# Peptides against a protein of PDB entry 2V3S, part 30

Target 1, 95 residues: chain A of PDB entry 2V3S
Amino acid sequence: PISLVLRLRNSKKELNDIRFEFTPGRDTAEGVSQELISAGLVDGRDLVIVAANLQKIVEEPQSNRSVTFKLASGVEGSDIPDDGKLIGFAQLSIS

## One batch from the design tools (peptide; made by RFdiffusion4, then SolubleMPNN)

Design b2_p14_6_s1 (from b2_p14_6 with N2K E5D)
Fold by OpenDDE base, seed 4:
Structure b2_p14_6_s1 (fold): chain B 95 residues (1-95), chain A 14 residues (1-14)
Amino acid sequence: as target 1 above (95 residues)
Amino acid sequence: AKEIDFDRAAVRAA
């Protein structure tokens, strides 16, 4: 399996590194994203963007070692989105 | 950052 880390801020705006595994041929990007949402680790509004970027990283994990993307849930937040600080952004990486 | 291990197998079995 591919070992991944999803870095994003929780409801208290604290950075969390969520480690999880992905098995090509068994798992789907959308399915795993839905599991993250069901566990309360990802906002439901971010299903599409998380799934898209998860698919990108798992299709070429040795080349796509890290991807940073804008969250739909962060657009209307009180804080201005910032990819460097991962405010309104999340990062997927190969561990 | 806080480290969290997400056990997907446990979630699927629930």
Scores: peptide ipSAE 0.707, ipTM 0.904, DockQ to the pose 0.876
Fold by OpenDDE base, seed 1:
Structure b2_p14_6_s1 (fold): chain B 95 residues (1-95), chain A 14 residues (1-14)
Amino acid sequence: as target 1 above (95 residues)
Amino acid sequence: AKEIDFDRAAVRAA
């Protein structure tokens, strides 16, 4: 399995590193993303973007060691999106 | 950052 870390801010704007595994051929990017949402770790509005970037990183984990992407849930937030501070952005990386 | 281990297998079994 591929060991991944999803870094994103919680509702209190605190950074969390969420570690999880992904097994190619058994798991799907959308399925795992839905599990993250069901666990309250990802906003439901971010299903599409999380799944897309999860797919990107697991298709070539040796090349795509880290991907940072804009969250749909962060667009209408009070803070201006900032990829460097992971405000309105999340990051997936290979553990 | 706060470290969280998301055990997918445990979640699925719950």
Scores: peptide ipSAE 0.706, ipTM 0.903, DockQ to the pose 0.824
Fold by OpenDDE base, seed 2:
Structure b2_p14_6_s1 (fold): chain B 95 residues (1-95), chain A 14 residues (1-14)
Amino acid sequence: as target 1 above (95 residues)
Amino acid sequence: AKEIDFDRAAVRAA
């Protein structure tokens, strides 16, 4: 399986590294994203963008070592989005 | 950053 880390801020604006595995041919990007949402680790509004970027990284994990993307949940937050600080952004990377 | 291990197998079993 592919070992991944999803880095994003929780409701207290604290940075968290969520480690999980993805098995090509058994798992789907959308399915795993839904599991992350069900576990309360990802906002439901971010299903589409998380799934899209998870798909991107698992397609070629040796080439796509890290992807940073804008969260739908972040645009309506009080803080101004910032990809460098991962405010309104999340990052997926190969562990 | 806080490290969190997400056990997907446990979620599927719930």
Scores: peptide ipSAE 0.707, ipTM 0.904, DockQ to the pose 0.870
Fold by OpenDDE base, seed 3:
Structure b2_p14_6_s1 (fold): chain B 95 residues (1-95), chain A 14 residues (1-14)
Amino acid sequence: as target 1 above (95 residues)
Amino acid sequence: AKEIDFDRAAVRAA
């Protein structure tokens, strides 16, 4: 399996590193993204963007070691989005 | 950053 880390700020704006595994041929990017949402770790509005970037990293894990993407849930928030600080952004990486 | 180990197998079995 592929060992991944999703770096994302929680509701208290605290940075968390969520470690999980992905097995190609058994798991799907959308399915795993739905599991993250069901666990309360990802906002439901971010299903599409998380799944798209998870698919990107697992199809070429040696080439795409890290991907940072804008969250739909962060666009209309009080904080100004910032990819460097992961405000309104999340990051997936190979652990 | 706070480390969280998301055990997908445990979640699916619950």
Scores: peptide ipSAE 0.706, ipTM 0.903, DockQ to the pose 0.817

Design b2_p14_6_s2 (from b2_p14_6 with N2K E5D A9E)
Fold by OpenDDE base, seed 4:
Structure b2_p14_6_s2 (fold): chain B 95 residues (1-95), chain A 14 residues (1-14)
Amino acid sequence: as target 1 above (95 residues)
Amino acid sequence: AKEIDFDREAVRAA
């Protein structure tokens, strides 16, 4: 399996590194994203963007070692989005 | 950053 880390801020704005595995041919990007949402680790509004970027990283993990993307849930927040601080952004990377 | 191990097998079994 592919070992991944999803880095994003929780409801308290604390940075979390969520480690999980992805098995090509058994798992789907959308399915795993839904599991993350069901576990309360990802906002449901971010299903599309998380799934899209998860698909990107797992289809070519040797080339796509890290991807940073804007969260839909961060747009309406009080804080101004900032990719450097991962405010309104998340990062997926290969462990 | 706080490290979290997400056990997907446990989630699927729930």
Scores: peptide ipSAE 0.708, ipTM 0.906, DockQ to the pose 0.857
Fold by OpenDDE base, seed 2:
Structure b2_p14_6_s2 (fold): chain B 95 residues (1-95), chain A 14 residues (1-14)
Amino acid sequence: as target 1 above (95 residues)
Amino acid sequence: AKEIDFDREAVRAA
């Protein structure tokens, strides 16, 4: 399986590194994203963007070692999105 | 950053 880390801020704006595995041929990007949402680790509004970027990284894990993307849930927040600080952004990376 | 191990098997079994 592919070992991944999803880095994003929790409700307290604290950075979390969520480690999880993805098995090609068994798992789907959308399915795993839904699991993350069900676990309360990802906002439901971010299903599309998380799934899209998860698909991107697992289809070419050797070339896409890290991807950073804007969260839909971060747009309405009071904090101005900042990819460097991962405010309104999340990052997926290969462990 | 806080480290979280996400056990997907547990989620699927829930």
Scores: peptide ipSAE 0.708, ipTM 0.905, DockQ to the pose 0.887
Fold by OpenDDE base, seed 5:
Structure b2_p14_6_s2 (fold): chain B 95 residues (1-95), chain A 14 residues (1-14)
Amino acid sequence: as target 1 above (95 residues)
Amino acid sequence: AKEIDFDREAVRAA
């Protein structure tokens, strides 16, 4: 399996590193993203963007070691999105 | 950052 880390801020704006595994051929990017949402670790509004970037990283893990992407849930937040600070952004990386 | 281990197998089994 591929060991991944999803880094994003929780409701208290604290950074969390969520470690999880992905098995190609068994798991799907959308399915795992839905599991993350069901566990309360990802906002439901971010299904599409998380799944898209998860697919990107698992299709070529050796080349796509890290991807940072804008969250739909962060667009309407009080803070201005900032990819460097992961405000309104999340990061997926190979563990 | 706070470390969280998301055990998908455990979740599916529950």
Scores: peptide ipSAE 0.708, ipTM 0.904, DockQ to the pose 0.801
Fold by OpenDDE base, seed 1:
Structure b2_p14_6_s2 (fold): chain B 95 residues (1-95), chain A 14 residues (1-14)
Amino acid sequence: as target 1 above (95 residues)
Amino acid sequence: AKEIDFDREAVRAA
């Protein structure tokens, strides 16, 4: 399995590193993203973007060691999105 | 950052 880390801010704006595994051929990017949402770790509005980037990193984990992407849930937040601070952005990386 | 270990197998088994 591929060991991944999803870094994003929680509702208190604290950075969390969520470690999880992905097994190609068994898991799907959308399915795992839905599990993260069901666990309250990802906002439901971010299903599409998380799944898309999870798919990207697992299809070529050697070349895509890290991907940073804009969250739909962060667009209408009070804070201006900032990829460097992961405000309105999340990061997926190979553990 | 706070480290969270998301055990997917445990979730599926619950």
Scores: peptide ipSAE 0.708, ipTM 0.905, DockQ to the pose 0.802

Design b2_p14_6_s3 (from b2_p14_6, 4 letters changed)
Fold by OpenDDE base, seed 4:
Structure b2_p14_6_s3 (fold): chain B 95 residues (1-95), chain A 14 residues (1-14)
Amino acid sequence: as target 1 above (95 residues)
Amino acid sequence: AKTIDFDREAVRAA
């Protein structure tokens, strides 16, 4: 399996590193993203963008070591989005 | 950063 880390801020604006595994051929990017949402770790509005970027990184994990992407849930937030600080952005990386 | 281990196997087996 592929060991991944999803780094994003929680409701208290604190950075969390969520470690999880992905098995090609058994798991799907959308399915795993839905599990993260069901566990309360990802906002439901971010299903599409998380699934798209998860698919990208698991397609070629040796080449795509890290991807940073804008969250739909962060657009209308009180804070200005910032990819460097991961405000309104999340990062997926190979562990 | 706080580390969270998300055990997907445990979730699926529940």
Scores: peptide ipSAE 0.707, ipTM 0.901, DockQ to the pose 0.738
Fold by OpenDDE base, seed 2:
Structure b2_p14_6_s3 (fold): chain B 95 residues (1-95), chain A 14 residues (1-14)
Amino acid sequence: as target 1 above (95 residues)
Amino acid sequence: AKTIDFDREAVRAA
């Protein structure tokens, strides 16, 4: 399995590193993203973007060691999105 | 950053 880390801020705006595994051929990017949402770790509005980037990183883990992407849930927030601080952004990386 | 281990297998088994 591929060991991944999803770094993003929780509801208290605290950075969390969510570690999880992905098994190619068994798991799907959308399925795992839905699990993250069901667990309350990802906002439901971010299903599409998380799944897209998860797919990107698992299809070429050697080339895509890290991907940072804008969250749909962050666009309506009061804080100005900032990829450097991961405000309105999340980061997926190979562990 | 705080680390959270998300055990997907455990979730599926529950």
Scores: peptide ipSAE 0.707, ipTM 0.900, DockQ to the pose 0.779
Fold by OpenDDE base, seed 5:
Order: sequence, then structure tokens, then C-alpha cells
Structure b2_p14_6_s3 (fold): chain B 95 residues (1-95), chain A 14 residues (1-14)
Amino acid sequence: as target 1 above (95 residues)
Amino acid sequence: AKTIDFDREAVRAA
């Protein structure tokens, strides 16, 4: 399986590294993203963007070691989005 | 950053 880390801020704006595994051929990007949402680790509004970027990283994990993407939930927040600070952004990385 | 281990297998089995 592929070991991944999803780094994003929680409701208290604290950075969390969520470690999880992805098995190609068994798991789907959308399915795993839905699990993250069901566990309360990802905002439901971010299903599409998380799934898209998860798909990107797992299809070519050797070349796509890290992807940073804008969250739909972050756009509606009070803070100005910032990819460097992961404000309104999340990052997926190969562990 | 705080680390959270998301055990998907455990979640599915529960």
C-alpha cells in the first residue's frame, strides 16, 4: 500500500498530519476521501478537491511526492487563503 | 503538527 499524509488545519486552525494508506486496485480516491469525511477529518465540501488530488498522487506516486490544493471550505472562511501556511489549503504527501 | 493515524481497516471492521 501507499502511505500518505494529509496535512490540513482543524477547526481550531491547528495543523494536523493525517496518516493513512491507499491500496491501488482496491481503494478509490473518492472512496477514501469519503472515509476521511465520515471520520470528521475532512470537510464534506472538500470531497471533490481531495479526491482529485488523491487520485493525482496515487496514480504517479514516484513523481507526485506532494500536492497542495485549495479547499472549498477554506474559501468560505474568514482567513485569507495561503498555500504556504496551509490556510484554506491542504497538502497530500507520500510518506 | 499533530499526527493522527487513520486506520481505515479498523474503521471498516467496526
Scores: peptide ipSAE 0.707, ipTM 0.901, DockQ to the pose 0.796
Fold by OpenDDE base, seed 1:
Structure b2_p14_6_s3 (fold): chain B 95 residues (1-95), chain A 14 residues (1-14)
Amino acid sequence: as target 1 above (95 residues)
Amino acid sequence: AKTIDFDREAVRAA
């Protein structure tokens, strides 16, 4: 399986590194994203963007070692989105 | 950053 880390801020704005595995041919990007949401680790509004970027990284893990993307849940937040600080952004990377 | 291990196998088995 592919070992991944999803780095994003929780409701207290604290950075978390969520480690999980993805097995090509068995798992789907949308399915795993739904699991993350069900576990309370990802906001439900971010299903589409997380799934899209998860698909991107698992289809070419050797080339796409890290992807940073804007969260839908962060757009209406009080803080201005910042990809460097991962405010309103999340990062998926290969472990 | 705090590390969280998301054990998908455990979730599926629960």
Scores: peptide ipSAE 0.707, ipTM 0.900, DockQ to the pose 0.756

Design b2_p14_6_s4 (from b2_p14_6, 5 letters changed)
Fold by OpenDDE base, seed 3:
Structure b2_p14_6_s4 (fold): chain B 95 residues (1-95), chain A 14 residues (1-14)
Amino acid sequence: as target 1 above (95 residues)
Amino acid sequence: AKVIDFDREAVRAR
């Protein structure tokens, strides 16, 4: 399996590194994203963007070591989105 | 950053 880390801020704006595994051929990007949402680790509004970027990283893990993307849930938040600080952004990377 | 281990196998087994 592929070992991944999803870095994003929780409701208290604290950075968390969520470690999880993905098995090509068994798992799907959308399915795993839905599991993250069901666990309360990802906002449901971010299903599409998380799944898209998870798919990107697992299809070519040797080339795509890290991807940073804008969260739909962060667009209308109180804070201005900032990819460097991961405000309104999340990052997926190969562990 | 705080580390959270998301054990998908354990979740599915519940």
Scores: peptide ipSAE 0.714, ipTM 0.901, DockQ to the pose 0.791
Fold by OpenDDE base, seed 1:
Order: sequence, then C-alpha cells, then structure tokens
Structure b2_p14_6_s4 (fold): chain B 95 residues (1-95), chain A 14 residues (1-14)
Amino acid sequence: as target 1 above (95 residues)
Amino acid sequence: AKVIDFDREAVRAR
C-alpha cells in the first residue's frame, strides 16, 4: 500500500498530520475521502477536492510526491486562505 | 504538527 500524510488544520486551527494507507486496485480516492470525512478528519464540503488530489497523488506516487490544494471549507472562513500556512489549504504527501 | 494515525482497517471492522 501507499503510505500517505494529509496535513491540514483542525477546528482549533492546529496542524495535524493524518497518516493513512491507500491500496491501488482495492481503494478508490472517493471512498477513502469519504472515510476521512466519516471519521471527522475532513470536512464534508471538501470531498470533491480531497478525492481529486488523492487520485492525482496515487496515480503517480513517485512523480507526485506532494500536492497542496484549496479547501472548499476554507473559502468562506474568517481567515484569509494561505497555501504557505495551510490556512484554507491542505497538503497530501507520500510518507 | 500532531500526528494522527488513521487505521482504515480498524474503522472498517467497527
């Protein structure tokens, strides 16, 4: 399986590194994203963007070592989105 | 950053 880390801020705006595995051929990007949401680790509004970027990284793990993307849940927040600080952004990377 | 291990197998088993 592919070992991944999803870095994003929790409700207290603290950075968390969520480690999880993805097995190509068994798992789907959308399915795993739904699991993350069900576990309360990802906002449900971010299903599409997380799934899209998860798909991107797992299709070519060696080439796509890290991807940073804008969260839908962060757009309407009080904090201005900032990819460098991962405010309104999340990062997926190969562990 | 705080590390969270998301054990998907355990989740599926629950």
Scores: peptide ipSAE 0.714, ipTM 0.902, DockQ to the pose 0.797
Fold by OpenDDE base, seed 5:
Structure b2_p14_6_s4 (fold): chain B 95 residues (1-95), chain A 14 residues (1-14)
Amino acid sequence: as target 1 above (95 residues)
Amino acid sequence: AKVIDFDREAVRAR
């Protein structure tokens, strides 16, 4: 399986590294994203963007070592989105 | 950053 890390801020704005595995041929990007949401680790509004970027990283893990993307849940926040600080952004990377 | 291990297999087994 592919070992991944999803880095994003929790409700207290603290960075968390969520480690999980993805098995090509068994798992789907959308399915795993839904599991992350069901576990309370990802905001439901971010299903589409998380799934899209998870698909991107697992289809070419050798080329896409890390992807950073804007969260839908972060757009309405009081803090200005910042990809470097992962404010309103999340990052998926190969472990 | 705080590390969280998300065991998907364990979740499915529940």
Scores: peptide ipSAE 0.713, ipTM 0.902, DockQ to the pose 0.794
Fold by OpenDDE base, seed 4:
Structure b2_p14_6_s4 (fold): chain B 95 residues (1-95), chain A 14 residues (1-14)
Amino acid sequence: as target 1 above (95 residues)
Amino acid sequence: AKVIDFDREAVRAR
């Protein structure tokens, strides 16, 4: 399995590193993203963008070591999006 | 950052 870390801010704006595994051939990017949402770790509005970037990183984990992407949930937030501070952005990386 | 271990296997088994 591929060991991944999803870094993003929770509802209290606290930065969290969510560690999880992905098994190619058994898991799908959309399925795992749905699990993250069901666990309350990802906003449901971010299903598409999380799944897209999860797919990108797991298809070539040796080349795509880290991806940072804009969250749909962050656009409607009160804070101005900032990829450097991961405000309205999340980061997926290979552990 | 706070570390959260998301055990997908445990969730799937529930």
Scores: peptide ipSAE 0.714, ipTM 0.902, DockQ to the pose 0.808

Design b2_p14_7_s1 (from b2_p14_7, 7 letters changed)
Fold by OpenDDE base, seed 3:
Structure b2_p14_7_s1 (fold): chain B 95 residues (1-95), chain A 14 residues (1-14)
Amino acid sequence: as target 1 above (95 residues)
Amino acid sequence: SRAERLRALGKQIN
């Protein structure tokens, strides 16, 4: 399986790392993303973007070591999105 | 379930 880390700010704006595995042929990007949402770790509005970027990293994990992407849930927030600070952005990386 | 494991594996960085 592929070992991954999702770096994302929680509701208190604290940066957290979420570790999980992805098994090609058994797991799907959308399925795992739905599990992240079910666990309360990802906003439901971010299903599409999380799934798209999870798919990107697992299809070529040797080349795509890290992907940073804009969250739909962060667009209308009070804080200005910033990929460097992961405000309104999340990051997936190979563990 | 993976969802349960995901909650358990969360780690605060700051």
Scores: peptide ipSAE 0.195, ipTM 0.808, DockQ to the pose 0.367
Fold by OpenDDE base, seed 5:
Structure b2_p14_7_s1 (fold): chain B 95 residues (1-95), chain A 14 residues (1-14)
Amino acid sequence: as target 1 above (95 residues)
Amino acid sequence: SRAERLRALGKQIN
């Protein structure tokens, strides 16, 4: 399995790392993304973008060691989106 | 399961 870390800010705006495994051929990017949403770790509005980037990283984990992407849920937030600070952005990386 | 572990973590953080 591929060991991944999803880094994003929680409700207190604190960075948190969510560790999980992905098994190609058994798991799907959308399925795992839905699990993250069901767990309350990802906003439901971010299903599409999380799934797309999860698919990207798992299809070529050797080349795509890290991907940072803009969250739909962060667009209308009070803070200005910033990929460096992961404000309105999340990051997936190979553990 | 992964889902169970994620849910437990979610309750802890959120």
Scores: peptide ipSAE 0.165, ipTM 0.785, DockQ to the pose 0.912
Fold by OpenDDE base, seed 4:
Structure b2_p14_7_s1 (fold): chain B 95 residues (1-95), chain A 14 residues (1-14)
Amino acid sequence: as target 1 above (95 residues)
Amino acid sequence: SRAERLRALGKQIN
């Protein structure tokens, strides 16, 4: 399996790393993203963008070691999005 | 479930 880390801020704006495995042929990007949402770790509005970037990193994990992407849930938030601070952005990386 | 495992594997960054 592929060992991944999802880095993003929780509801208290605290930066967290979420570790999980992805098994090609058994898992799907959308399925795992839905599980992240079910766990309360990802906003439901971010299903599409998380799944798209998860698919990107797992299809070529040796080439795509890290991807940072804008969250739909962060656009209308009170804080100005900032990819460097992961405000309104999340990051997936190979563990 | 994976959801339970996902919560358990969360780590706060200092």
Scores: peptide ipSAE 0.194, ipTM 0.805, DockQ to the pose 0.342
Fold by OpenDDE base, seed 1:
Order: structure tokens, then sequence, then C-alpha cells
Structure b2_p14_7_s1 (fold): chain B 95 residues (1-95), chain A 14 residues (1-14)
């Protein structure tokens, strides 16, 4: 399996690393993303973008060691999105 | 389940 880390800020704006495994051929990007949402770790509005980037990293994990992407849930927030601070952005990386 | 593990990890502050 592929060991991944999802880095993003929680509702208290605290940065968290969420570690999980992805098994190609058994797991799907959308399915795992839905589990992240069900766990309260990802906003439901971000299903599409998280799934897309999870798919990207797992299809070529050696080439895509890290991907940072804009969250749909961050666009309407009071804080200005900032990829460097992961405000309105999340990061997936190979552990 | 993975969901349960994810919830537990999500409570950790880094």
Amino acid sequence: as target 1 above (95 residues)
Amino acid sequence: SRAERLRALGKQIN
C-alpha cells in the first residue's frame, strides 16, 4: 500500500497531518475521500478536489511526491487563501 | 475501520 499524509487545517485553524494508506486496485480516490469527509477531516465541498489530487498522487507516487491544492471550502472563508500557509489549501504527500 | 482510524488521527494536533 501507499502511505500518505494529508496536511490541512482543522476548524480551529490548527495544522494537522492525517496519515493513511491507499491500496491500488482495492481503494478508490473517491471512496477514500468520502471516508475522510465522514471522519470530519475534510469538508464535503472538497470531495471533488481531494479525490482528484489523491488520484493524481497514487497513479504516479514516485513522480508526485507532494501535491498542494486549493480547497473549495476555503474560497468563501474570511481568511485569504495562502498555499504556503495552507490556508484554504491542503497538501497530500507520500509518507 | 479506516474511518475510525482517521477520526482518531484527526483529533491529534501537530
Scores: peptide ipSAE 0.186, ipTM 0.797, DockQ to the pose 0.504

Design b2_p14_7_s2 (from b2_p14_7, 7 letters changed)
Fold by OpenDDE base, seed 1:
Structure b2_p14_7_s2 (fold): chain B 95 residues (1-95), chain A 14 residues (1-14)
Amino acid sequence: as target 1 above (95 residues)
Amino acid sequence: SRAEKLKELGKKLN
């Protein structure tokens, strides 16, 4: 399996690393993303973008060691999105 | 469940 880390801020604006595994051929990007939402770790509005980037990293994990992407849930927030601070952005990386 | 495992594996960094 592929060992991944999802780095993003929680509702208290605290930066968290969520560690999980992805098994190609068994797991799907959308399915795992839905589980992240069910766990309260990802906003439901971010299903599409998280799934898309999870798919990207797992299809070529050697080439895509890290991907940072804009969250839909961050667009309407009071804080200005900032990829460097992961405000309104999340990061997936190979552990 | 995986969801529960994912929640438990969350680690605060700051």
Scores: peptide ipSAE 0.154, ipTM 0.789, DockQ to the pose 0.368
Fold by OpenDDE base, seed 4:
Structure b2_p14_7_s2 (fold): chain B 95 residues (1-95), chain A 14 residues (1-14)
Amino acid sequence: as target 1 above (95 residues)
Amino acid sequence: SRAEKLKELGKKLN
């Protein structure tokens, strides 16, 4: 399996690393993203963008070691999105 | 479930 880390701010704006595995041929990007949402770790509005970037990293994990992407849930928030601070952005990386 | 495992595997950064 592919070992991944999702770096994401929680509801208290604290940065967390969420470790999980992805097994090609058994898991799907959308399925795992839905599980992240079910766990309360990802906002439901971010299903599409998380799944798209998860798919990107798992299809070529040796080439795509890290991806940072804008969250739909962060656009209308009170804080200004910032990819460097991961405000309104999340990051997936190979562990 | 993976959802429960995902919660446990979360790590707060310094």
Scores: peptide ipSAE 0.156, ipTM 0.788, DockQ to the pose 0.346
Fold by OpenDDE base, seed 2:
Structure b2_p14_7_s2 (fold): chain B 95 residues (1-95), chain A 14 residues (1-14)
Amino acid sequence: as target 1 above (95 residues)
Amino acid sequence: SRAEKLKELGKKLN
């Protein structure tokens, strides 16, 4: 399996690393993304973007060691989105 | 469930 880390800010705006595995042929990007949402770790509005980037990293894990992407949930927030600080952005990386 | 496991694997950085 592929060992991944999802780095994003929680409801208190604190950075958290979420570790999980992805098994090609068994797991799907959308399915795992839905599980992240069910766990309360990802906002439901971010299903599409998380799934898209999870698919990107697992299809070529050797070349896509890290991907950073804008969250739909971050657009409506009071804080200005910032990819460097992961405000309104999340990051997936190979563990 | 994986959802519960995902929560357990969460690590606070700050």
Scores: peptide ipSAE 0.155, ipTM 0.790, DockQ to the pose 0.370
Fold by OpenDDE base, seed 5:
Structure b2_p14_7_s2 (fold): chain B 95 residues (1-95), chain A 14 residues (1-14)
Amino acid sequence: as target 1 above (95 residues)
Amino acid sequence: SRAEKLKELGKKLN
């Protein structure tokens, strides 16, 4: 399995690292993304973007060691989006 | 469930 880390801010705007595994051929990007949402770790509005980037990283984990992407939930939030501070952005990386 | 495991595996960084 592929060991991944999802770094993003929680409801209190605190940075958190969520560790999880992805098994190609058994897991799907959309399925795992839905589980992240069910766990309350990802906003439901971000299903599409999280799934797309999860798919990207698991397709070529040796080449794509990290991907940072804009969250739909952060576009119209109170804070100005910033990829460096992961405000309105999340990051997936190989553990 | 994996969802529960995911929640518990989360770590606060700051």
Scores: peptide ipSAE 0.156, ipTM 0.791, DockQ to the pose 0.343

Design b2_p14_7_s3 (from b2_p14_7, 7 letters changed)
Fold by OpenDDE base, seed 2:
Structure b2_p14_7_s3 (fold): chain B 95 residues (1-95), chain A 14 residues (1-14)
Amino acid sequence: as target 1 above (95 residues)
Amino acid sequence: SRAERLKELGKKLN
């Protein structure tokens, strides 16, 4: 399986790393993304963008070691999005 | 469940 880390800020704006595995042929990007939402780790509004980027990283893990993307939920927040600080952005990386 | 495992694997960065 592919070992991944999702880095994003929680509801208290604290940075967290979420470690999980992805098994090609068994898992799907959308399925795992939904599980992240069900666990309360990802906002439901971010299903599409998380799934898209998870798919990107698992389809070519040797080339895509890290991907950073804008969250839909972050746009509606009071804080100005900032990819460097992961405000309104999340990052997926190969662990 | 898988969702519960994902939650438990979360780690706060200090």
Scores: peptide ipSAE 0.150, ipTM 0.778, DockQ to the pose 0.352
Fold by OpenDDE base, seed 1:
Structure b2_p14_7_s3 (fold): chain B 95 residues (1-95), chain A 14 residues (1-14)
Amino acid sequence: as target 1 above (95 residues)
Amino acid sequence: SRAERLKELGKKLN
């Protein structure tokens, strides 16, 4: 399995690393993303973007060691999105 | 469930 880390800010705006595994051929990007949402770790509005980037990283984990992407849930917030600070952005990386 | 396992891992690590 591929060992991944999802880095994003929680409701307290604290940066957290969520560790999980992805098994190609058994797991799907959408399925795992839905589980992350069900666990309260990802906002439901971010299903599409998380799944898309999870798919990208698991397709070629050797080439895509890290991907940073804008969250739909962060666009309408009061804080200005900033990929460097992961405000309104999340990052997936190979552990 | 898997979701519960992820939740527990998240709470444990964060």
Scores: peptide ipSAE 0.130, ipTM 0.766, DockQ to the pose 0.489
Fold by OpenDDE base, seed 4:
Structure b2_p14_7_s3 (fold): chain B 95 residues (1-95), chain A 14 residues (1-14)
Amino acid sequence: as target 1 above (95 residues)
Amino acid sequence: SRAERLKELGKKLN
């Protein structure tokens, strides 16, 4: 399996790393993203963008070691999105 | 299950 880390800010605006595994042929990007949402770790509005970037990183994990992407849930928030600070952005990386 | 593990992590993070 592929060991991944999802880095994003929680409801308290604290950066946290969420570790999980992805098994090609058994897992799907959308399925795992839905699990992250059901666990309360990802906003439901971010299903599409998380799944798209998860798919990107798992299709070529040796080449795509890290991806940072804008969250739909961050656009209408009080804080101005900032990819460097992961405000309104999340990051997936290979562990 | 992975979902259960993730939920536990979520509880700890928030």
Scores: peptide ipSAE 0.133, ipTM 0.772, DockQ to the pose 0.873
Fold by OpenDDE base, seed 5:
Structure b2_p14_7_s3 (fold): chain B 95 residues (1-95), chain A 14 residues (1-14)
Amino acid sequence: as target 1 above (95 residues)
Amino acid sequence: SRAERLKELGKKLN
C-alpha cells in the first residue's frame, strides 16, 4: 500500500497531519476521500478537489511526491488563501 | 477499518 499524509488546518486553524494508506486496485480516490469526509476531516465541499489530487498522487507516487491544492471550502473564508501557509489549501504527500 | 481509524483520529484532531 501507499502511505500518505494529508496536511490541512482544522476548524481551529491548526495544522494537522492525517496518515492513511491507499491500496491500488482495492481503494479508489473518491472512496477514500469520502471516508475522510465521513470522518469529519475534510469538508464535503472539497470532495472533488481532494479526490482529484489523491488520484494524481497515487497514480504516479514516484513522480508526485507532494501535491498542494486549493480547497473549495476555503474560498469563501475570511482568510486570504495561501498555499505556503496552507490557508484554504491542503497538501497530500507520500510519507 | 480505515474509516474507523480516521474517525478516531478526527475526534482527536478536532
Scores: peptide ipSAE 0.134, ipTM 0.773, DockQ to the pose 0.889

